Peptides against a protein of PDB entry 5OK6. Designs and how they scored, part 143

Target 1, 215 residues: chain A of PDB entry 5OK6
Amino acid sequence: ELPGLDSQWRQIENGESGRERPLRAGESWFLVEKHWYKQWEAYVQGGDQDSSTFPGCINNATLFQDEINWRLKEGLVEGEDYVLLPAAAWHYLVSWYGLEHGQPPIERKVIELPNIQKVEVYPVELLLVRHNDLGKSHTVQFSHTDSIGLVLRTARERFLVEPQEDTRLWAKNSEGSLDRLYDTHITVLDAALETGQLIIMETRKKDGTWPSAQL

## One batch from the design tools (peptide; made by RFdiffusion4, then SolubleMPNN)

Design b2_p24_7_s3 (from b2_p24_7, 11 letters changed)
Fold by OpenDDE base, seed 3:
Structure b2_p24_7_s3 (fold): chain B 215 residues (1-215), chain A 24 residues (1-24)
Amino acid sequence: as target 1 above (215 residues)
Amino acid sequence: MASETRTEPMSDEELEEAFKKAAQ
């Protein structure tokens, strides 16, 4: 059952728990297509539940570039293409109006950057490979705030690297050179890693030499 | 000789071949 329009407005737009609430690192937020959200705003502000302004089900179709992987379109802008809602507000709207059949929620995490908290709409997708098999990539999503150490651990796990095997990462740059990710404490952001970038996990040889020493 | 931190520019094919050779 739909709550009263004023109650809907207060739940979603409440500055403490709604859209205007402060971002907190690690929290889940959800994208709502802006046109739908504006239609909802008009509906609840109109004061008439029988109004022709009823927004219907949440439909984020315009935010997706594909309906297979449900990838977002590139270059979407907050406040232009979508509105961000905290999990509680999102779940209320979904409960009241539903979500378009087959569409997944667009869940994103709040990350803490040096000077700002932000919902990370576009995490970094890295192509993880082994040095000896560059043709077999594992695409893995990382936050910009994830450490290179996490990327390395993830690569080791994906490639089933034994604990005693020594490994390190190289990033292929736009010039075709490999940059060694030697500092594992810096973030993906600090390392300037980008979506689609090839990350090579090098495993140390049994003789104690690195394969890359021959490059 | 690759520096310890950066290699020379290579094509994907060259890089693959070089690492395959290095892995042997």
Scores: peptide ipSAE 0.412, ipTM 0.899, DockQ to the pose 0.825
Fold by OpenDDE base, seed 5:
Structure b2_p24_7_s3 (fold): chain B 215 residues (1-215), chain A 24 residues (1-24)
Amino acid sequence: as target 1 above (215 residues)
Amino acid sequence: MASETRTEPMSDEELEEAFKKAAQ
């Protein structure tokens, strides 16, 4: 059942549990298309439940670049293209208005950066490859706050590397050179890794040499 | 010779060939 318009507004636009809530690391937030949200605001502020301003079901279609993988368009801007809602507020709106049929929620996590919490709308998509098979990439998403150690562990898992095999990472840069990701404690952000970047997992040879020593 | 931290710039083809050769 749809609550009263004033109740809807108070539940969604409040500083404790709504849109104005402080961000906390690890929490889930959801994107809502801006035009829909503005129409909802106008509807609930109008005070007439029978108004022609009824927003209908939530439809985030304009935020997606494709309806197959449900990837977001690049360059979306908070406050212009979408608003962010905490999980509780999102679930209220979905329960009241519904979500467009077949469309997934756009869930994102709050990450902790050195001086700020932020909803990570665009995690980094890395192309993981083995040094001996550069043509077979595995696309994997990482947070900017994930360690290079996690990237390495993920690569090892994806390529079924045995625990006794020694491995390290290289990032292909825009100049076509490889940069060794030698510090596994730094983050993806600190390493300046970008979406679409090729990350080469090098495996040490049985003779104890590295393949890259011949480059 | 690649440095321990950064290689010289290579094309994708050159890099693939270099690693293929290194794997032999």
Scores: peptide ipSAE 0.410, ipTM 0.898, DockQ to the pose 0.775
Fold by OpenDDE base, seed 4:
Structure b2_p24_7_s3 (fold): chain B 215 residues (1-215), chain A 24 residues (1-24)
Amino acid sequence: as target 1 above (215 residues)
Amino acid sequence: MASETRTEPMSDEELEEAFKKAAQ
């Protein structure tokens, strides 16, 4: 059953638990398409439950670039294209209005950057490859706050590297050279890794030499 | 000798060939 309009407004826009609540690192937030959200706002503010302004089911179709992988369009702007809701508020709206059939929720995490918490709408999508098979990429998403050590572990897992095998990462830069990601404690952000960037996992030879020593 | 931290600029083809050769 749909709550009263004032109750809906209060639950979603409540400054303590709603849209305006403080961001907390690790929490899930959800994107809602701006036009739908504005229609919902108009509906609940209008005071007439039978109004023709009823928003219908949540439809985020305009936020997606594809309906296969459900990737977001690039360059979406908070407050213009979408609003961010905390998980509780999102689940209320979905329970009240439904979500368009077949659409996944657009869940994102709050990350902590040195001076700010933000919802990470666009994680970094890296192309992981082996040094000896550059044509076989594994696309993996990472947070800007993830360590290079996590990228390395993820690459090792994806490529089924045995624990005793020694591995390291190289990032292909815009100049076509490789930069060794030797510090595994820095973040993806600190390493200035970008979406679509090729990350090469090098495996040490049995003789103890690195393939890259011959480059 | 390539720097242990940065290689010389290479094309994708050169890079692939270099690593294939190095893997042998």
Scores: peptide ipSAE 0.406, ipTM 0.897, DockQ to the pose 0.779
Fold by OpenDDE base, seed 1:
Structure b2_p24_7_s3 (fold): chain B 215 residues (1-215), chain A 24 residues (1-24)
Amino acid sequence: as target 1 above (215 residues)
Amino acid sequence: MASETRTEPMSDEELEEAFKKAAQ
């Protein structure tokens, strides 16, 4: 059952638990298409539940690039294209109005950056490959706050690398050269890794040499 | 010779061939 319009407004816009609540690292937030949200605001502020301003179900279709992988469009701007809601507020809206049939929720995580908390709307998608099979990529999402060590562990797991095998990472740069990701303690952000970037996992040879020593 | 930290610029084809050769 839909709560009263004033109650809806308070639950979604309340600064303690609503849209304007403080961000907390690791929490889930959800994107809502801006026009839908503005229609909802107009509806609940109008004071008439029978108003023609009823927003209908949440429809985020305009935020998606495709309806197969449900990838977000590039270049979406908070406050212009979408609004961010904390999980509780999102779940309330979905329970009240529904979500467009077949659309997944657009869930994102709060990350801790130097001096700021932010909802990471665009995590980094890296193309993980092995040095000996560059044609077989595994696309994996990482946070900008994830360590290179996590990228390496993830690559090892995806490629079923045995614990005794030594591995290291290379990033293909815009110049077509490879940069070795030698510091595993820095973040994806610190390493300036970008979406679509090729990350090569090199495995050390049984003779103790690295394949890249022949490059 | 690639430095231990950065290679020379290569095409995707050159890189694939170089690693295929190096994997042998």
Scores: peptide ipSAE 0.396, ipTM 0.896, DockQ to the pose 0.818

Design b2_p24_7_s4 (from b2_p24_7, 12 letters changed)
Fold by OpenDDE base, seed 1:
Structure b2_p24_7_s4 (fold): chain B 215 residues (1-215), chain A 24 residues (1-24)
Amino acid sequence: as target 1 above (215 residues)
Amino acid sequence: MASETRTEPMSDAELAAAFAEAAK
C-alpha cells in the first residue's frame, strides 16, 4: 500500500535520509529518470492520491543506450536527465511504484575525489589485453579512484597469471604510443585513463627480459 | 626502440606484430 502523499514526499526529499542527504564514500545511490521523478513530485504535491498525475512504475528506459548490457547513455546530466537518490529512498520508491519489468536498477557508488565526494555515474571501462594476444580483450569497469595496482591485479586474475610471473601495464595513448603505468599506487584518475582505453599487460619472459624491450 | 616508459607511436597492426615478434 502506498503511504500518504506527504509521507512519501518527506521520506524521499528529507535532507537527512533523502535526495538531499550528504554523500558518503562507498554508499550506493540510484539514478531515476527526471521526467518520472518530476511526475512523482507533482503527484505527491497535488494532494490527491487518486489523481491522474500518478507516475506509474519507475521507468529509466531513456537513460539506457542498450537493453542488452544496460549501459547508460553518454552525456547524461544530473538534474536534467536524472536525479540521484540514496539507496533507502530508491528502495522506497521501488516498493511503492515498482520498476519497469526487466529493467535493472541503475546503481552507482559515491567516490571520494580530492576535496569532493560525488556519485560516480560513469566508471571507467578499460580494455585489458595481453601483450601477446591484443585481439582478446576483457572489458572491466574501474572506479576513477581505483589504483593502477588494482588494474594490474585484475588483469592478472583475468588472464590467470601465475603468482611467480612478473607483469606490468601499458596504456595506449591517443598518439598510438604506449605509456607504461609504472606507478601502481596512483589512481585511474591520476593516470588519466579513459573509457575504451587499451591496457596491455606485459608478462616478463623466462629469460628475464621484457617483450617491450625489443620494440 | 621503446624507451623504458613510452614507445613510439604505432598502429594496432604494428603493435600486434611487434609484440608477436618480441614474444618469440
Scores: peptide ipSAE 0.408, ipTM 0.898, DockQ to the pose 0.806
Fold by OpenDDE base, seed 2:
Structure b2_p24_7_s4 (fold): chain B 215 residues (1-215), chain A 24 residues (1-24)
Amino acid sequence: as target 1 above (215 residues)
Amino acid sequence: MASETRTEPMSDAELAAAFAEAAK
């Protein structure tokens, strides 16, 4: 059963637990399509539960580029295309109105950037490859705040690299050269890695030489 | 010689070929 309209408004817009609450790193937030949210606002502000302004089920279809991988469209803007809700508020709305059949929730994490918290709507998708098999890429998602060390560990795990094998990363840049990601302590953001960028995991040879030394 | 931190610009095909040779 739907709560009273005033109760709905308070639960979703309440500054302590609702849309306006402070962002905290590591928390999950959810995207809601803006038009649906505005319809909901109109409904609950109208004061009539029987009004023609009933928003129906949450439908985020317009935010998705595809319904196969459920990738978001590029260039979506908060407040224009979508509203961000904390997990509690999202779950309330879903429980009250439902979510369109087959659509996944659009869950994103709050990340800590220098001097600001932000919901990371677009994490970085990197194409991980081995130096000896550049044609077999593995797409892996990373936060901008993830370290290069994590990218390396993830690559090692994905390619089943043995603990005794020494590995390092190269990033293919826009000029077609490779930049060695030698500092594993910097972030994906600091390294300026972008979605779709090729990251090459190089494995050291048994003779102690690096394949890239021949480039 | 490529620096230890940056290679010369290469096409994808050239890069693949270079690493293929280096892997031998």
Scores: peptide ipSAE 0.407, ipTM 0.896, DockQ to the pose 0.815
Fold by OpenDDE base, seed 5:
Structure b2_p24_7_s4 (fold): chain B 215 residues (1-215), chain A 24 residues (1-24)
Amino acid sequence: as target 1 above (215 residues)
Amino acid sequence: MASETRTEPMSDAELAAAFAEAAK
């Protein structure tokens, strides 16, 4: 059952637990399509629960480029295309109005950047491959704040590399060269890795040589 | 020969062939 309209407004728009609350690294926030949210605002501000301005279920269809992988459209802008809600506020709205059948929630994490917190709407999707099988890629999502060390560990896990095997990463750049990701302590952002970029995990040979030494 | 930090530009086919040869 829907709570009172004033209660809905106060619950969602407050500065402590609602839309205006401070961002905290690691917390989940959710995208809500802007037109739906504006319709909801109009409804609750109107003061009539039986108003024709009832927003119906949350429908984020316009934010998705496809309904298969549920990838977001590129270039979406906060405040224009969507609003961000903390998990509690999102769950209230979903509880009150529902979510369009079949649509997943658009959950994103707050990340810590130098001097700011930000909801990372567009994490990086990397194509992980082994040096000896470049045609078989594994798409894995990473935060811009994830370390290259995490990318390497993830690649090792995905390819079932044994602990005693030495591995390292190369990134294929736009010029067709490979750049070695030698510093594992820098972030995906620092390494300037981008969505769709090929990341090659190289495994050291038993003779102690690297395959790339023959390139 | 690849430098320790960056290779010369290669096509996907060249890269695949080079690693395939190196993996022998």
Scores: peptide ipSAE 0.406, ipTM 0.896, DockQ to the pose 0.776
Fold by OpenDDE base, seed 3:
Order: sequence, then C-alpha cells, then structure tokens
Structure b2_p24_7_s4 (fold): chain B 215 residues (1-215), chain A 24 residues (1-24)
Amino acid sequence: as target 1 above (215 residues)
Amino acid sequence: MASETRTEPMSDAELAAAFAEAAK
C-alpha cells in the first residue's frame, strides 16, 4: 500500500535523507527520469491519492540509448533530464510505484573532486589492449578518480598477467602517438583519459627489454 | 625511436605492426 502523500513527500524530499541531502563520496545515487519525477511531485502535492496525476511505475527509458547494455544517452543534464536520489529515496519510490519491467536501476557513485563532490553519471570507458594484440580490446569502466595504478591492475587481471611479469601502460592520444602513463598515482582525470581511449598494456620481454623501445 | 614517455604519431596499423615486430 502506498504511504500517505505527505509522508511520501517528506521521505523523498527530506533535506537530511532525501533528494537534497549532502553528497558523500562513495555513496550510491540513482537517476530518475525528470518527467516522471515531476509527475510524482504533482501527485503528492495535489493531496488526492486517486487523482489522474498518479505517475505510474518509474520508467527511465528515455535516458537510455540502448536496452542491451543499458547505456545512458550522452549529454544528459541533471535537473533537466533526470533527478538524482539517494539510495534510500530511490528504493522507497521503487517500492511504492515499481520500476518498468526489464529496466535496471541507474546507479551511480558520488566522487570527490578537488573542490566538489558530485555524482559521476558518466564514468570513463577505456579500451584496454595488449601491445601484441591491439585489435582485441576490453572495454572497462573507471571513475575519473581512479588511479592509473588501478587501471594497470585491472588490465593485468583482465589479461591474466602473472605477478612476476612487468607491465606498464600507454595511452593513445588524439595525434596518434602513445603517451606513457608512468605515474601510477595520478587519477584518470589527471591523466586526461577519455571514454573510448585506447590504453595499451605493455609487457616487458624476458630479455628485460620493452617492446616499445623498438617504436 | 620512441622516447621513454612518448612515441611518434602512428596509425593503428603502424602501431600494431610495430608492436607485432617488437614482440618477436
């Protein structure tokens, strides 16, 4: 049974635990399609539970570019296309109204940038490859706040690199050259890595030489 | 010859070929 309209409003819009609560790094937030959310607001503010303003189930279809990988459309804007809700508020709405059948929740993490916390709606998708097989990529998502060290570890894991094998990363830049990601302590953001960028994991040869020394 | 930190610009095919040769 749906809670009372005032109760719904207080639970979702409560400044301490609702939509307006402070962001905290590492927390999960969820996207809700803006039109649905506005209809819900109108419904709960209208004071009539039987009104024609009932929003129905949450449907985020317009936010997705595909229903296979459930990728978001590019260029979505908070407050225009979607609202962000903390996990508790999202789960309340889903429990009350349901989510469209087959749609996954759009869960995103709060990240901490030097001067701001924000929900990272668009993580970086990198194309990881081995130096000896550039045509076989593995797409992996990373936060802008993830370290290059994490990218390297992830690449090593995906390619089943043994612990004793030395590896390093190169990023293919827009000019077609490779930039070595030698500082593993900087972030994906600091390294200016972008979605769709090719990241080459180079493995050191048994003779102690690097393949790239011949480039 | 690539510097230790940056290579010269190459096409994908050239890079693939160069690394393939280097991997032998």
Scores: peptide ipSAE 0.404, ipTM 0.897, DockQ to the pose 0.810

Design b2_p24_8_s1 (from b2_p24_8, 11 letters changed)
Fold by OpenDDE base, seed 1:
Structure b2_p24_8_s1 (fold): chain B 215 residues (1-215), chain A 24 residues (1-24)
Amino acid sequence: as target 1 above (215 residues)
Amino acid sequence: EDGLLAQQLANSAPLEEERKKLFS
């Protein structure tokens, strides 16, 4: 059942628990298409539940580039294309108005960056490959705050690397050459890794030599 | 291009010029 219009406004826009609440690292937030949200605002601010301004079900279709993988369009801007809602507010709106049939929620995480908390709308999607078989890639999403060590561990897991095997990472740069990712303690952000970037896991040979050192 | 990289690393026998393109 839909609550009163004033109650809806308070639940969603309340600065303590609503849209303007403080960001907390690790929390889930959700994207809502801007036009729908503005229509909802107009509806609840109008004071007439029977008004023609009823927003209908949430429809984020314009935020997706495809309805197969449900990938977001590139270059979406907060406040222009979408608004961010905390999980509680999102769930309220979905319970009240519904979500377009078959459309998944757009859930994102709050991350802690230097001196700022942000909802990470675009995590980094890396293409993980082995040095000896570039034809078999694993596309994996990482946070900008994830360490290179996590990228390496993830690559090892995806390629079923045995614990005794030594591995290291290279990133293909914009010039087409490879940059060695020496420091595994820095973040994906610090390493300036980008979506679509090829990350090559090199495995040390049984003779103790590295394939790249013999080139 | 990427296929060449894999082959070169796997075989460990690239030409010097190709090696320079891959590893700086």
Scores: peptide ipSAE 0.019, ipTM 0.498, DockQ to the pose 0.086
Fold by OpenDDE base, seed 5:
Structure b2_p24_8_s1 (fold): chain B 215 residues (1-215), chain A 24 residues (1-24)
Amino acid sequence: as target 1 above (215 residues)
Amino acid sequence: EDGLLAQQLANSAPLEEERKKLFS
């Protein structure tokens, strides 16, 4: 059942549980297409439930670049293309108005950066490969706050590397050269890794030498 | 999907050259 218009506004646009609530690391937030949200605002502010300004079901289609993988378009801007709602507020809107058939929610996590919490709308997608077989890649999504150590562990897991095998990472830079990721404690952000970047996992040889040591 | 990405990567001449330099 749709609540009263004033109740809807109070539940969605408030500082404690709604759109204006503080961000907390690890929480889920959801993207709502800006035009729909503005139409909803106009509807609930109008005070007439039978108004022609009824927003209909939530439709985020314009935010997606494809309806297969449901990837977001690049370069979307908060406040211009979408608004962010906490999980509770999102679920209220979905329960009241519905979500476009077949369309997934756009869920994102709050991450903690050194001086700010942010909803990570665009996590980093890395292309993981082994040094000896560049033809087999795994695309894996990481947070900017994830450590290089996590990237390495993930690569090891995806390639079924045995625990006794020693491995390290290289990143292909924009110039085509390979930069070694020495420090595994720094974040993806600190390492300046970007979406689509090739990450090469090097495995130590049985003789104890590294393949790259023959330079 | 992985195969398509791999093919795109394989088409990167600089990568193969650097790989050969580092891992030959």
Scores: peptide ipSAE 0.021, ipTM 0.535, DockQ to the pose 0.085
Fold by OpenDDE base, seed 4:
Structure b2_p24_8_s1 (fold): chain B 215 residues (1-215), chain A 24 residues (1-24)
Amino acid sequence: as target 1 above (215 residues)
Amino acid sequence: EDGLLAQQLANSAPLEEERKKLFS
């Protein structure tokens, strides 16, 4: 059932639990396409439930660059292209208006950066490969706040590396050379890893030598 | 120390091809 217009406004825009509530690390927030949201605002502010300004179902189509992997378009800007809603508010809107058939929700996490909490709309998508089989890749999303150690562990898991095998990471830099990721305690952000960057996992040989150290 | 293979890998066609796939 669709609540009264004032109730809708209060539930979604409430400063304590709505759109304007403080961000909390680890929480889920959702993107809503800006034009739809503005139409909803106009509808609920208009005071007429029978108004032609009824927003219809939520449709985030314009935020996606593809409908296969449901990747977001690059360069979307909060307040211009989309608004962010906490999970509760998002679920209310979906329950009231529905979501366009087949579209997934655009869920994102709040991350804690050194001086700010933010919704991480664009996690870092890395291309993971093994040094000896560059043709087999895994694309994996990481938070900017994830450690290089997590990237390494994830690579090991994806490539089914046994626990006793020693591995390390290299990143292909913008100059086309490889930089070794020595410090596994720094974050993806600190390592300046970028979406689309190639990460090579090197596996140590049984003789204790590294493939890269030979020759 | 470990730079030779690393440089070879960086310049390898397969790595570049995989990167292109990611952005296609």
Scores: peptide ipSAE 0.031, ipTM 0.562, DockQ to the pose 0.284
Fold by OpenDDE base, seed 3:
Structure b2_p24_8_s1 (fold): chain B 215 residues (1-215), chain A 24 residues (1-24)
Amino acid sequence: as target 1 above (215 residues)
Amino acid sequence: EDGLLAQQLANSAPLEEERKKLFS
């Protein structure tokens, strides 16, 4: 059953718990397609539950580039293409109106950047490989706020690198050259790593030499 | 040998193609 229109408005638009609530690092927020959201706003502001402005089920179809992996379209802009809602507000709307059949929720995390908190709509997917095996890769998602050290640890884990083995990372740049990721304390953002970027984990040889020394 | 492989890896598909593979 739908709550009263004023109650809906207060729950979703409330500045403390609704759409305008402060972002908090680690919290889940959800994307809602802007047109639907605006239709909902018009509906609840109209004061008539029987209005022709009823928004129907939440439909985020226009935000997806595919319905297989449910990848978002590139270049979506907050306030233009979608609205961000905190988890509570999202769940209310889904409870009241439903979500289009088969569509997954678009859940994203709040991250803390140096000067701002932001919902990370586009985390970075990196292609992890070993320097000596072109045929085996692991695609792993990282936050822009994740450290290169985490990328390295993740690569080691995925490739089952033994603790005693020494490893380091290289990033393939747009020019096709390899940039060594020397500082493991910088973030994915600081390293300017991008989705689809190839990250090469180099393993030190038993003789103490690095394979890349031959490059 | 390993260094050569690293170089070959670096000369693999462009970032754009790699990116496309992530979304396929």
Scores: peptide ipSAE 0.029, ipTM 0.570, DockQ to the pose 0.550

